# Designs tried in a protein design run: peptides against a protein of PDB entry 5NXQ. Part 23

Target 1, 114 residues: chain A of PDB entry 5NXQ
Amino acid sequence: EIQIPVSMAAEEEYLRSKVLSELLTDTLENDGEMYGNENEVLAALNGAYDKALLRLFASACSDQNVEKALSLAHELKQDRALTAAVKISERAELPSLVKKINNIREARYEQQLK

## One batch from the design tools (peptide)

Design b1_p21_2_s3 (made by RFdiffusion4, then SolubleMPNN; from b1_p21_2, 9 letters changed)
Fold by OpenDDE base, seed 1:
Structure b1_p21_2_s3 (fold): chain B 114 residues (1-114), chain A 21 residues (1-21)
Amino acid sequence: as target 1 above (114 residues)
Amino acid sequence: MEEELEKLVEELGKEIEEKKK
Protein backbone atom coordinates (compact mmCIF):
# COMPACT_ATOMS: atom_id res chain seq x y z
CA GLU B 1 0.00 0.00 0.00
CA ILE B 2 1.36 3.37 -1.04
CA GLN B 3 1.23 6.01 1.67
CA ILE B 4 1.04 9.56 0.41
CA PRO B 5 3.10 12.04 2.43
CA VAL B 6 0.98 14.17 4.73
CA SER B 7 2.22 17.38 3.14
CA MET B 8 1.21 16.30 -0.34
CA ALA B 9 -2.20 15.11 0.80
CA ALA B 10 -2.76 18.35 2.66
CA GLU B 11 -1.78 20.44 -0.35
CA GLU B 12 -4.17 18.57 -2.60
CA GLU B 13 -7.07 18.94 -0.18
CA TYR B 14 -6.23 22.60 0.39
CA LEU B 15 -6.29 23.41 -3.30
CA ARG B 16 -9.56 21.58 -3.88
CA SER B 17 -11.24 23.17 -0.89
CA LYS B 18 -9.93 26.63 -1.76
CA VAL B 19 -11.23 26.48 -5.32
CA LEU B 20 -14.66 25.23 -4.28
CA SER B 21 -14.99 27.79 -1.50
CA GLU B 22 -14.03 30.67 -3.78
CA LEU B 23 -16.32 29.53 -6.58
CA LEU B 24 -19.30 29.19 -4.28
CA THR B 25 -18.64 32.54 -2.62
CA ASP B 26 -18.29 34.35 -5.94
CA THR B 27 -21.43 32.74 -7.32
CA LEU B 28 -23.55 33.68 -4.32
CA GLU B 29 -22.25 37.25 -4.24
CA ASN B 30 -22.57 37.99 -7.93
CA ASP B 31 -24.95 35.58 -9.65
CA GLY B 32 -26.66 33.34 -7.16
CA GLU B 33 -29.58 33.42 -4.78
CA MET B 34 -29.42 32.35 -1.18
CA TYR B 35 -31.48 29.31 -0.31
CA GLY B 36 -31.82 27.46 2.96
CA ASN B 37 -28.82 25.18 2.50
CA GLU B 38 -26.17 27.46 0.95
CA ASN B 39 -24.89 28.75 4.27
CA GLU B 40 -24.45 25.22 5.53
CA VAL B 41 -22.58 24.19 2.39
CA LEU B 42 -20.34 27.24 2.63
CA ALA B 43 -19.58 26.53 6.28
CA ALA B 44 -18.65 22.96 5.42
CA LEU B 45 -16.35 24.11 2.63
CA ASN B 46 -14.69 26.69 4.85
CA GLY B 47 -14.21 24.04 7.50
CA ALA B 48 -12.55 21.66 5.07
CA TYR B 49 -10.41 24.50 3.72
CA ASP B 50 -9.15 25.51 7.15
CA LYS B 51 -8.51 21.91 8.20
CA ALA B 52 -6.37 21.40 5.12
CA LEU B 53 -4.49 24.62 5.85
CA LEU B 54 -3.90 23.54 9.44
CA ARG B 55 -2.23 20.37 8.22
CA LEU B 56 0.10 22.46 6.07
CA PHE B 57 0.59 24.81 8.98
CA ALA B 58 1.61 21.97 11.27
CA SER B 59 4.07 20.73 8.66
CA ALA B 60 5.63 24.18 8.44
CA CYS B 61 5.88 24.28 12.23
CA SER B 62 7.62 20.90 12.21
CA ASP B 63 10.15 22.32 9.76
CA GLN B 64 10.54 25.33 12.05
CA ASN B 65 9.62 27.49 9.07
CA VAL B 66 7.97 30.30 11.01
CA GLU B 67 7.54 32.60 8.02
CA LYS B 68 5.75 29.92 6.01
CA ALA B 69 3.59 29.02 9.00
CA LEU B 70 2.63 32.66 9.51
CA SER B 71 1.78 33.07 5.84
CA LEU B 72 -0.52 30.05 6.05
CA ALA B 73 -2.15 31.39 9.21
CA HIS B 74 -3.09 34.58 7.37
CA GLU B 75 -5.03 32.44 4.89
CA LEU B 76 -7.20 30.85 7.59
CA LYS B 77 -10.81 32.01 7.41
CA GLN B 78 -12.41 30.99 10.70
CA ASP B 79 -11.46 32.34 14.11
CA ARG B 80 -11.62 28.84 15.56
CA ALA B 81 -9.00 27.79 13.01
CA LEU B 82 -6.69 30.58 14.19
CA THR B 83 -7.20 29.33 17.72
CA ALA B 84 -6.23 25.87 16.52
CA ALA B 85 -3.11 27.31 14.89
CA VAL B 86 -2.14 28.92 18.21
CA LYS B 87 -2.48 25.59 19.98
CA ILE B 88 -0.37 23.87 17.34
CA SER B 89 2.27 26.60 17.62
CA GLU B 90 2.39 26.10 21.37
CA ARG B 91 2.95 22.38 20.91
CA ALA B 92 5.73 23.24 18.46
CA GLU B 93 7.26 25.57 21.08
CA LEU B 94 7.17 28.59 18.78
CA PRO B 95 6.16 31.48 21.07
CA SER B 96 6.95 34.17 18.49
CA LEU B 97 4.50 32.53 16.10
CA VAL B 98 1.88 32.32 18.86
CA LYS B 99 2.13 36.06 19.39
CA LYS B 100 1.90 36.86 15.69
CA ILE B 101 -1.17 34.67 15.22
CA ASN B 102 -2.86 36.28 18.20
CA ASN B 103 -2.18 39.63 16.55
CA ILE B 104 -4.02 38.38 13.47
CA ARG B 105 -6.99 37.43 15.63
CA GLU B 106 -7.05 40.80 17.36
CA ALA B 107 -6.85 42.64 14.05
CA ARG B 108 -9.84 40.71 12.72
CA TYR B 109 -11.84 41.49 15.85
CA GLU B 110 -11.19 45.19 15.33
CA GLN B 111 -12.25 44.96 11.69
CA GLN B 112 -15.55 43.38 12.71
CA LEU B 113 -16.29 46.36 14.92
CA LYS B 114 -15.96 48.79 12.01
CA MET A 1 -17.25 20.82 14.26
CA GLU A 2 -15.35 22.15 17.23
CA GLU A 3 -14.81 18.66 18.52
CA GLU A 4 -13.44 17.57 15.16
CA LEU A 5 -11.05 20.50 15.15
CA GLU A 6 -9.87 19.67 18.65
CA LYS A 7 -9.17 16.12 17.56
CA LEU A 8 -7.20 17.41 14.59
CA VAL A 9 -5.15 19.71 16.81
CA GLU A 10 -4.35 16.83 19.11
CA GLU A 11 -3.35 14.64 16.20
CA LEU A 12 -1.12 17.27 14.63
CA GLY A 13 0.33 18.26 17.98
CA LYS A 14 1.25 14.68 18.72
CA GLU A 15 3.01 14.37 15.38
CA ILE A 16 4.99 17.53 16.02
CA GLU A 17 6.04 16.38 19.47
CA GLU A 18 7.14 13.01 18.14
CA LYS A 19 9.33 14.67 15.53
CA LYS A 20 11.00 16.79 18.21
CA LYS A 21 12.35 13.67 19.91
Scores: peptide ipSAE 0.528, ipTM 0.913, DockQ to the pose 0.842
Fold by OpenDDE base, seed 3:
Structure b1_p21_2_s3 (fold): chain B 114 residues (1-114), chain A 21 residues (1-21)
Amino acid sequence: as target 1 above (114 residues)
Amino acid sequence: MEEELEKLVEELGKEIEEKKK
């Protein structure tokens, strides 16, 4: 049986979830058609997508690669996932990354208000 | 859903802390 490294497995799951999430989002935004289950499917896909990203994010934190970690944080879709990233950054003792991720959260709040 | 995310954070946090030792 072929054993795939954890980092490669996480990357594969991330890419798969990303494609499906983007396709569904584009369909809803561009066509405006709702049949009743799209929101539930989207939530499930976004959840899986963010979880996959958080695994990659944690790996970057372990490597002390703040630049890569921040790039991954920008790709997170849900606010609760950003909160999770902050908690992981705190455990990794990366205060600069904590600040930058909180800035992302604040920017998204401001965008929603406008 | 939220509980699963909390479990993931704890799992990943433990892995990071173990690697720092």
Scores: peptide ipSAE 0.521, ipTM 0.912, DockQ to the pose 0.813
Fold by OpenDDE base, seed 5:
Structure b1_p21_2_s3 (fold): chain B 114 residues (1-114), chain A 21 residues (1-21)
Amino acid sequence: as target 1 above (114 residues)
Amino acid sequence: MEEELEKLVEELGKEIEEKKK
């Protein structure tokens, strides 16, 4: 059986989840009406999106590519995913990345308070 | 979803730790 590299599989899932999430978001914004479980679907898509992104993030951490990892962290949607990224960064022994991701979290908290 | 995320973190963390050795 032909095996797809983990990084490629993660990228494929990321792109798919990203497109679907954006499509659903745009649809909800344009139609302005919810007739079903759109919020639940969106949450599921966001979850899948973040999970795929975290796989890419972990790969970047493994390569000690802090800048790439940070860029990916900025694309994470859920706070719990950022927390996961912090944990992964700690396991990768990248304290500078931990600090930067925590800064992202703090910035989002401040935005929510405004 | 939180449990799945925790499992993913552990999985990815182990992979990173193994590659560092």
Scores: peptide ipSAE 0.525, ipTM 0.913, DockQ to the pose 0.804
Fold by OpenDDE base, seed 4:
Structure b1_p21_2_s3 (fold): chain B 114 residues (1-114), chain A 21 residues (1-21)
Amino acid sequence: as target 1 above (114 residues)
Amino acid sequence: MEEELEKLVEELGKEIEEKKK
């Protein structure tokens, strides 16, 4: 059995999850409520999407590519995923990245308060 | 779901640390 490299698997899952998330979002925005469980479906898709991104994020951290890691962090949708990214950054000993991701979190908090 | 995310963080963190060694 051929094992797919982790990086390739992560990229594939990211792309798949991203497409599905975007399609669902567009459908909800254009067609409205469908069956009353749209929020749960969206949350599940966002979860899968963020998990895939976090794998890519970790790879970028391993490469000490802070700019790529930060770019990926901006694509994360859930606050808990940003928290996860912070924890990964700490394990990677990238304090500058930790600070930048925390800034993203703070900015999103401020937006939610408005 | 949070538990799964925590497990993922731990997995990825370990991989990063092992690669640094």
Scores: peptide ipSAE 0.526, ipTM 0.913, DockQ to the pose 0.834

Design b1_p21_2_s4 (made by RFdiffusion4, then SolubleMPNN; from b1_p21_2, 9 letters changed)
Fold by OpenDDE base, seed 3:
Structure b1_p21_2_s4 (fold): chain B 114 residues (1-114), chain A 21 residues (1-21)
Amino acid sequence: as target 1 above (114 residues)
Amino acid sequence: MEKELEELVEELGKEIEEKKK
C-alpha cells in the first residue's frame, strides 16, 4: 500500500475541499436557487475545508512562518475556525499572529454590520 | 462538529508543543 507523507496528504485534502467548496458557492451565487440539502452540503464542505486548512496553519506556526500562517488564516471561512487559529497561535507562542488574526475577525464583524 | 474542532485544536497544539521541546 502506498503511504503518502502527512504534509502531502494535508495539502491534497485542502485542495480537494477548496475546489468543491468554491464550485458549490459559485453555483449558488450564480443561479440564486437553493434546493434540497445544498446548505447542508455547503456547511459540511466548509467544515472539512477549514479543518484541512488548520492543519496547514499549524504546520506554518511550527515553522515560525508568521506570514504564511497569516495568509492561510485569511482563507478560513468560519469564525470558529479563526478562533481555533488563535488558540493554535497561542500554543505556538506567536502573539503578533494572535493579534493579526483577531484583526481579521474584527474586520469580518464590521463587514457583517454593514 | 464544534467538539471535533476543539479536539483538532488540542491535537495540533500538542504537536506544536512537542516540536518546541
Scores: peptide ipSAE 0.546, ipTM 0.918, DockQ to the pose 0.827; fails the geometry check
Fold by OpenDDE base, seed 5:
Structure b1_p21_2_s4 (fold): chain B 114 residues (1-114), chain A 21 residues (1-21)
Amino acid sequence: as target 1 above (114 residues)
Amino acid sequence: MEKELEELVEELGKEIEEKKK
């Protein structure tokens, strides 16, 4: 059996989850009709999206590519995913990245207060 | 989902730590 490299698998899952999340979001925004578990499905998709993204993030951390890691962190949707990214950064011993991700979290908190 | 995320962090963290050695 042909095995797909982990990085490619993560990328594939990220892209798939991203597309599906965006599609569902657009559908909900445009149609505005709730027939049941759309919010739950969206949450699940966002979760899968962030998980896939975190795998890419961890790979960037392993490469000590702080800029790439930071770029990926900006794409994370959930606050808990940012927290996860911080924890991963700590394990990677990248304190500068930790600070930058915390800045992202703070910025989002400020936006929520507005 | 939160528990799964924590497990993922541990998994990825271990991989990073092992790769650094």
Scores: peptide ipSAE 0.547, ipTM 0.919, DockQ to the pose 0.838
Fold by OpenDDE base, seed 1:
Structure b1_p21_2_s4 (fold): chain B 114 residues (1-114), chain A 21 residues (1-21)
Amino acid sequence: as target 1 above (114 residues)
Amino acid sequence: MEKELEELVEELGKEIEEKKK
């Protein structure tokens, strides 16, 4: 039995989820109409996308590649996913990364107020 | 969904901690 490395599996899932999320978003914004189930579908896609990113994020943390981890954190869409990234960073004992991710969260909060 | 994320964090955190040994 061939075991696929976690990083490769995560990258594949990330790319698939990213493409689907972007396609759906673009369609709804430019060409589509909102029905009762589109928001639920979009939430599910965003969830899958962020989960895939978090796996990549954890891998970067394991490699102690803080810059790569931070770059991935910037790509996270949901606030709850950023919170998850903070928790992972804490487990990886990367306090500088924790601070930087919290800065991302704060910046997004300020943007929502504008 | 929140519970699923928590489970994922625990899974990934465990893997990270094991690699630090």
Scores: peptide ipSAE 0.546, ipTM 0.919, DockQ to the pose 0.846
Fold by OpenDDE base, seed 2:
Structure b1_p21_2_s4 (fold): chain B 114 residues (1-114), chain A 21 residues (1-21)
Amino acid sequence: as target 1 above (114 residues)
Amino acid sequence: MEKELEELVEELGKEIEEKKK
């Protein structure tokens, strides 16, 4: 079996999951036809997407690339993934990033309250 | 799924900490 670098594998997984998630989302929005399994499929895809993104996020944190890390955090879809990003940032000892990600979370909470 | 994220955080956190040495 061909060994693929972790960072490259994460990028590939991210891209694949992103495309599939977007396609499914668009399909649900455009067709208006909801099947019983579509929500679960979407959740699974979003989960895979965020997990892949978190790997990239962690890599950015490791490189002390706060700006890149923050940009990646903005791409996270699930709140639980943002929470994960905060925890990773704490491990990376990047308090400024922690604050900024928490701001993202708060902003999304406010949007959900509307 | 939440458990999976927790495991991922732990994995990635350890990697970061190890790199910081």
Scores: peptide ipSAE 0.547, ipTM 0.919, DockQ to the pose 0.786

## One batch from the design tools (peptide)

Design b1_p22_1 (made by RFdiffusion4)
Fold by OpenDDE base, seed 3:
Structure b1_p22_1 (fold): chain B 114 residues (1-114), chain A 22 residues (1-22)
Amino acid sequence: as target 1 above (114 residues)
Amino acid sequence: SEEEERETFLEDAEKIIEEEMS
């Protein structure tokens, strides 16, 4: 069995999930062909996408690359994923990153209120 | 070692991911 480095595997999964999520989104917006399970499929794909992204985020944190980590955090879709990013940042002892991610979360909450 | 600490961190991060994204 051929083993793929963790970072490469994470990137591959991220890209795969991203593409599938985008394709599904486009289909729902234009055709709606999922016959009743659209939301469940979308949720699953978004979950996989955010999970893969969070693994990349953790890798960036381990490198103490706050800028890269923050950039990745902006790509997260779900609020629960942002929560995970905060917890990971806390584990990494990166308080500045914690603050910035919380700002992202708060901004999204404000947008939802509008 | 530094490498062991990094590995431990990544394992902890994975646990956080699994917890929040379950």
Scores: peptide ipSAE 0.717, ipTM 0.954, DockQ to the pose 0.893
Fold by OpenDDE base, seed 1:
Structure b1_p22_1 (fold): chain B 114 residues (1-114), chain A 22 residues (1-22)
Amino acid sequence: as target 1 above (114 residues)
Amino acid sequence: SEEEERETFLEDAEKIIEEEMS
């Protein structure tokens, strides 16, 4: 068995989850329905997607690569994932990144309020 | 030592991910 580095494994899982999520979303958009468990399936896929992305985010933080970390944070879908990114940034002692991610969260909250 | 600190950080990050995404 070949051992794959954590970052590479995370990238592979990210890509897999991203493709599946997009395919299912497109199907729902085009056909309008599935088998009644669409939201649950999408939620599960989004969870896996964000988890994989957060691992890449953590790797970027460990490299003190704030710009890469921020770019990855913009790709996160769920608010709870952004919360995780903030906590990881705090652990990495990157206050500038914390502020920028909080700005992303605030912007999304404003969008929800229409 | 730096590598060990990086590993510790990544482990802590994983705990955060599991906590928030559970």
Scores: peptide ipSAE 0.720, ipTM 0.954, DockQ to the pose 0.900
Fold by OpenDDE base, seed 5:
Structure b1_p22_1 (fold): chain B 114 residues (1-114), chain A 22 residues (1-22)
Amino acid sequence: as target 1 above (114 residues)
Amino acid sequence: SEEEERETFLEDAEKIIEEEMS
């Protein structure tokens, strides 16, 4: 039986979800078509995207690759995903990464206020 | 072992992901 490593599976899911999310977003923005479930589909895709990223993030943390972890955190879309990244960083005992991710969250809050 | 610690960490991370992204 063919088994794909977790890291590779996460990467594949990330790429797939990213493409689909971007495609759907572009379609909604450019075509404005309404089918009644666009937001739900987009939320699901974004969720899958962030989940995949978080798994890659966790892998980077396990490697003590803070730079890669931080780079991945910047790619997270949802605030709840950043929260997850913070918790994962805490579990990894990487306080500097915790602070940096919290800075990302704070920066996004500031942008939302503008 | 280091490998066991890594595995435990990844399992904990998955639980965090499931919790926050549910």
Scores: peptide ipSAE 0.718, ipTM 0.955, DockQ to the pose 0.899
Fold by OpenDDE base, seed 4:
Structure b1_p22_1 (fold): chain B 114 residues (1-114), chain A 22 residues (1-22)
Amino acid sequence: as target 1 above (114 residues)
Amino acid sequence: SEEEERETFLEDAEKIIEEEMS
């Protein structure tokens, strides 16, 4: 049995999920060839995408690479994923990162209100 | 050790991910 390092597996899943999500989005927006459960598929892909990102995020936190962690947080799509990132940051005892991620969340809330 | 602490942290992070993204 071939074993893959955790970080490598996370990156692979991130890339796969990102590509599939983008392909689905492009199809819906440009081709209109997706019908039926396209929204459900997109939601599932977004979930997998964010989960993969969060694993990379956790890895960055463990390395004390705050800048990388923050950049990854900006790529998160779902609010619940940002919540997870905050909790992970708290576990990592990185209060500055917690504040910055909360700022991302607040900014998105304000954008939705406009 | 640092490696053990890192491993524990990553395990805890995984639990957080599964909880929030379930």
Scores: peptide ipSAE 0.717, ipTM 0.954, DockQ to the pose 0.899

Design b1_p22_1_s1 (made by RFdiffusion4, then SolubleMPNN; from b1_p22_1, 9 letters changed)
Fold by OpenDDE base, seed 4:
Structure b1_p22_1_s1 (fold): chain B 114 residues (1-114), chain A 22 residues (1-22)
Amino acid sequence: as target 1 above (114 residues)
Amino acid sequence: SSMEEKKKFLEESEEIIEEELS
């Protein structure tokens, strides 16, 4: 059996999930419908998308590439994904990254209040 | 970090990901 490197697999999954998520989002915005389970499909795609991103994020952290990790964190969609990113950053002993990710979370909370 | 340390880190990260996203 052919084994795909973790990083390569993560990138492939990220791209696939990103494209599908964007297509679904566009469909909902333009048509307002899909096939009756739009919200469930979108949620599933968002989950896969964030999981793939987090794997890339973890890889960046392992490389001590804080800027890349932060850039990836900004692309995360779900708050629970940001929580995961914080935990990963803590394990990587990157306190500056932890703070910056928490700032992202706080900013999103503030936007929700407006 | 050594290769083994990075491997362990990635494994632990996967556990965190599954915990939060599953």
Scores: peptide ipSAE 0.715, ipTM 0.954, DockQ to the pose 0.802
Fold by OpenDDE base, seed 5:
Structure b1_p22_1_s1 (fold): chain B 114 residues (1-114), chain A 22 residues (1-22)
Amino acid sequence: as target 1 above (114 residues)
Amino acid sequence: SSMEEKKKFLEESEEIIEEELS
């Protein structure tokens, strides 16, 4: 068995989850219901996507690469994932990043109100 | 060491991820 770096594994999982999430989303938007479990499948895919992305986010934080971390945070789909990003940023002692991620969350809330 | 600190940070981050996403 060959082992690959954790970061590469995370990137692979991110890409896979991203593709599947987008594919499923497009399918649901265009074709509707799918065996009656489409929402559960979508949630699972989104979860996997955000998990992978958060691992990349954590890596960026560990590198003190705030710009990269912020860019990754913008790609997160779920609010709970943003919560995770905030907590990770706090652990990384990056208060500016915490503020910026909270701004992302607030912006999404505002969009939902429109 | 810096490497150990980063490792610990990533482990703690994983715990946060699991807490929020699982």
Scores: peptide ipSAE 0.712, ipTM 0.953, DockQ to the pose 0.809
Fold by OpenDDE base, seed 3:
Structure b1_p22_1_s1 (fold): chain B 114 residues (1-114), chain A 22 residues (1-22)
Amino acid sequence: as target 1 above (114 residues)
Amino acid sequence: SSMEEKKKFLEESEEIIEEELS
């Protein structure tokens, strides 16, 4: 069996997780709630989604593609995922990207305070 | 090599991802 490249595997998982997350969200919003496990299911899907995105993010960083990395960071849902993105950017020695991601985090914090 | 360095970077990134999201 051949090994699938990390970026390709991440893209597939990202798309799968994104679609499932959106479908679940739509179902909960329009057709009612699931049996007592909605939050756990959504958390699991969001986790998988962000993990896949972060793998793509890491790939972009390795290519020194700051703009692509930043665009991916904007798609991250969880704050802890942004934290991971910052750490990855630091290891990639991309200080401008670190600053921009921190700006995203700060902006989200401000929105939560409203 | 450049390929080896990128591979190592991706492996380290995976460790960060698992640490923050698991």
Scores: peptide ipSAE 0.711, ipTM 0.953, DockQ to the pose 0.804
Fold by OpenDDE base, seed 1:
Structure b1_p22_1_s1 (fold): chain B 114 residues (1-114), chain A 22 residues (1-22)
Amino acid sequence: as target 1 above (114 residues)
Amino acid sequence: SSMEEKKKFLEESEEIIEEELS
C-alpha cells in the first residue's frame, strides 16, 4: 500500500470537496434546479470540505504557522468546524490563534443577527 | 521525538475533527 503524506492527502480532499460544493451551489443559485437530494448532498460536501480544511489547519498548527492556520480558519464554513479549530489551537498551545478564531465566530454571529 | 509528538498531535486533532463533524 502506498502511503500519501497527510498534507497532500488533505489538500487533494479539500480541492475535490471545494470544487463540488461550489458547482452544486452555483447550480442551485443560477438554475434553480432541484432533484430532491441537493440539500443533503450539499451538507455532506460541506462536511467533507471542512474536515479537509481542519486537517490542513492541524498541520499548520503543528508547524507553529499561525498565519497559515488563521487563513485556513477563515475558509471554514460551519460553526462547528470553527469550534474544532479552537480545540485544535488549544491543544497546540496557540492562545493568540484561539482568540482570532473566536473573533471569526463572533463576527459571523453578528452578521446572522442582521 | 519531535516527529513523534507531531504525529500524536495530528492523531488527537483527527479525534477532535471526528467529534465535531460526525
Scores: peptide ipSAE 0.711, ipTM 0.953, DockQ to the pose 0.810

Design b1_p22_1_s2 (made by RFdiffusion4, then SolubleMPNN; from b1_p22_1, 8 letters changed)
Fold by OpenDDE base, seed 1:
Structure b1_p22_1_s2 (fold): chain B 114 residues (1-114), chain A 22 residues (1-22)
Amino acid sequence: as target 1 above (114 residues)
Amino acid sequence: SAEEERKKLLEESEEIIEEELS
């Protein structure tokens, strides 16, 4: 069996889920068609998307690449994914990254209040 | 070793991911 590096596998899954999520979102926004399961599909895709990103995020943390890790964190969609990123950063002993990710989360909270 | 620590981080990260996004 062919072995694929973790980072490569995560990147492939991320790209696939990102494309599908964007295509479905654009379709709903532009065509306004609802078939009854679009929201469920989007939720599932968002989950897969964030999971893939978090695996890339973990890889970046393992390389002590804070800048790459932070850029990936900005691409996360769900708050629970940001929580995961914080926990991973703590395990990686990157307190500066923890603070920066918490800033992202706080900024999103402020936007939701408006 | 550094390699072992990286491996450990990835394993723990997978557990965190499953915990938060299950």
Scores: peptide ipSAE 0.709, ipTM 0.957, DockQ to the pose 0.826
Fold by OpenDDE base, seed 5:
Structure b1_p22_1_s2 (fold): chain B 114 residues (1-114), chain A 22 residues (1-22)
Amino acid sequence: as target 1 above (114 residues)
Amino acid sequence: SAEEERKKLLEESEEIIEEELS
């Protein structure tokens, strides 16, 4: 049995989750017929999406690729995912990245207030 | 070693992900 590199596995999961999330979103916007469980399904898909991204994020941090890590952080959807990214950055001893991710969070908070 | 540090980070990251997203 072959061992798949962590980065490849994470990318595969990311792509799968991204496609499913987009399909669900389109269905809700166009049909609105997913009944009472649409929010639960969407939350689950978004969770899987962000988890996959965070694994890629962690990989980028381990490679000291701050630029890639930051770009991935911008793709995160949930605030709790950004919190995870901050914690990972702290463990990676990347304070500049911590600051930049916190800026992303603050910007999103301001946008939600409008 | 650098490799060990990378491995540790990935393991700790998985714990963080589970804590926040699960």
Scores: peptide ipSAE 0.707, ipTM 0.958, DockQ to the pose 0.815
Fold by OpenDDE base, seed 3:
Structure b1_p22_1_s2 (fold): chain B 114 residues (1-114), chain A 22 residues (1-22)
Amino acid sequence: as target 1 above (114 residues)
Amino acid sequence: SAEEERKKLLEESEEIIEEELS
């Protein structure tokens, strides 16, 4: 079996998860046809989405591409995903990126309090 | 080497991802 490069696999999974998440969201908002497991399905899709995105994030960090990494971090949905991004940035020894991602997290916390 | 460091980062990142998003 041909092994797909990690970055390509991550891109594919990211796009798939993003599309499915958007479709599910649209369905719930417009049709409301999901019953009983809506939150579980959304959580699973968001998890897969953020996982794929974090793999792209790690790749950007490995390239020392802080700008690309930061752009990807803004696309993360879950707070725990931002935590992962911080940890990855620390491993990559990118303190400026750590600070910027923490700023994203703090901004989201403030929005939740409003 | 730089390549080894990149590989190491990606491996550690995968562990972090599984830990936080499990």
Scores: peptide ipSAE 0.706, ipTM 0.958, DockQ to the pose 0.824
Fold by OpenDDE base, seed 2:
Formats: C-alpha cells, sequence, structure tokens
Structure b1_p22_1_s2 (fold): chain B 114 residues (1-114), chain A 22 residues (1-22)
C-alpha cells in the first residue's frame, strides 16, 4: 500500500474542502436554497476545511515559519478554529503569533457586531 | 531533539484540533 505523506494529504484535503465550501456557499447565496440540509453540509465542510488548515498551520509552526502560519490563520473561517490556532501557537512557544492571531479574532468580533 | 519537539508539537496540535473542532 502506498502511503501519502501527512503534509501532502493535508494540502489535498484543504484544497478539496475549500473548493466544496466555496461552491456550496455560492449556491446558497445565489439560489437561496438547496435540499433542506444545506446548512448542515456547509458546517461540515467548513469544519473539514478549518481542520485541514490547522494541520498546515501546525506544520508551519513546527518549522518556525511565523509568516506562513499567520497567513494560514487569516484563511480560517470559524472562531473556534482561531482558538485552536492560538493554542497551537502557545504550544509552539510563538508569543508574537499568539498576539497576532488574537488580533484577528478581535477584529472579527468587531465586524460581527456591525 | 529538535525533531522530537516538532513531532511533539504536531501530536499536541492534532489533539487541540480534535478538541476545538469535534
Amino acid sequence: as target 1 above (114 residues)
Amino acid sequence: SAEEERKKLLEESEEIIEEELS
């Protein structure tokens, strides 16, 4: 059996989840409905998307590539995913990254209030 | 070692991901 490297698998899953999430989102926004379970499907896809991103994020942190990690954090969709990114950054002992991700989270909170 | 630390981080990260996005 051929084993796929973890990083490659994560990248593939990220791309797949991203495409599907975007397509589903566009469909809902443009057509307004699907099959009645569209929100559940979207949530599941977003979850998979963020999980894949976080694995890439963790990899970047392990490489001490703060800039790459930060760019990936900006692509995260869910607040709970940002929370995960903060925790991962703390484990990686990257306090500057922790601060920057918290800034992202705060900015999104402010946008949600508008 | 550095390699061990990287592996440890990845393992802990997976646990964090499962915890937050379960």
Scores: peptide ipSAE 0.708, ipTM 0.958, DockQ to the pose 0.823

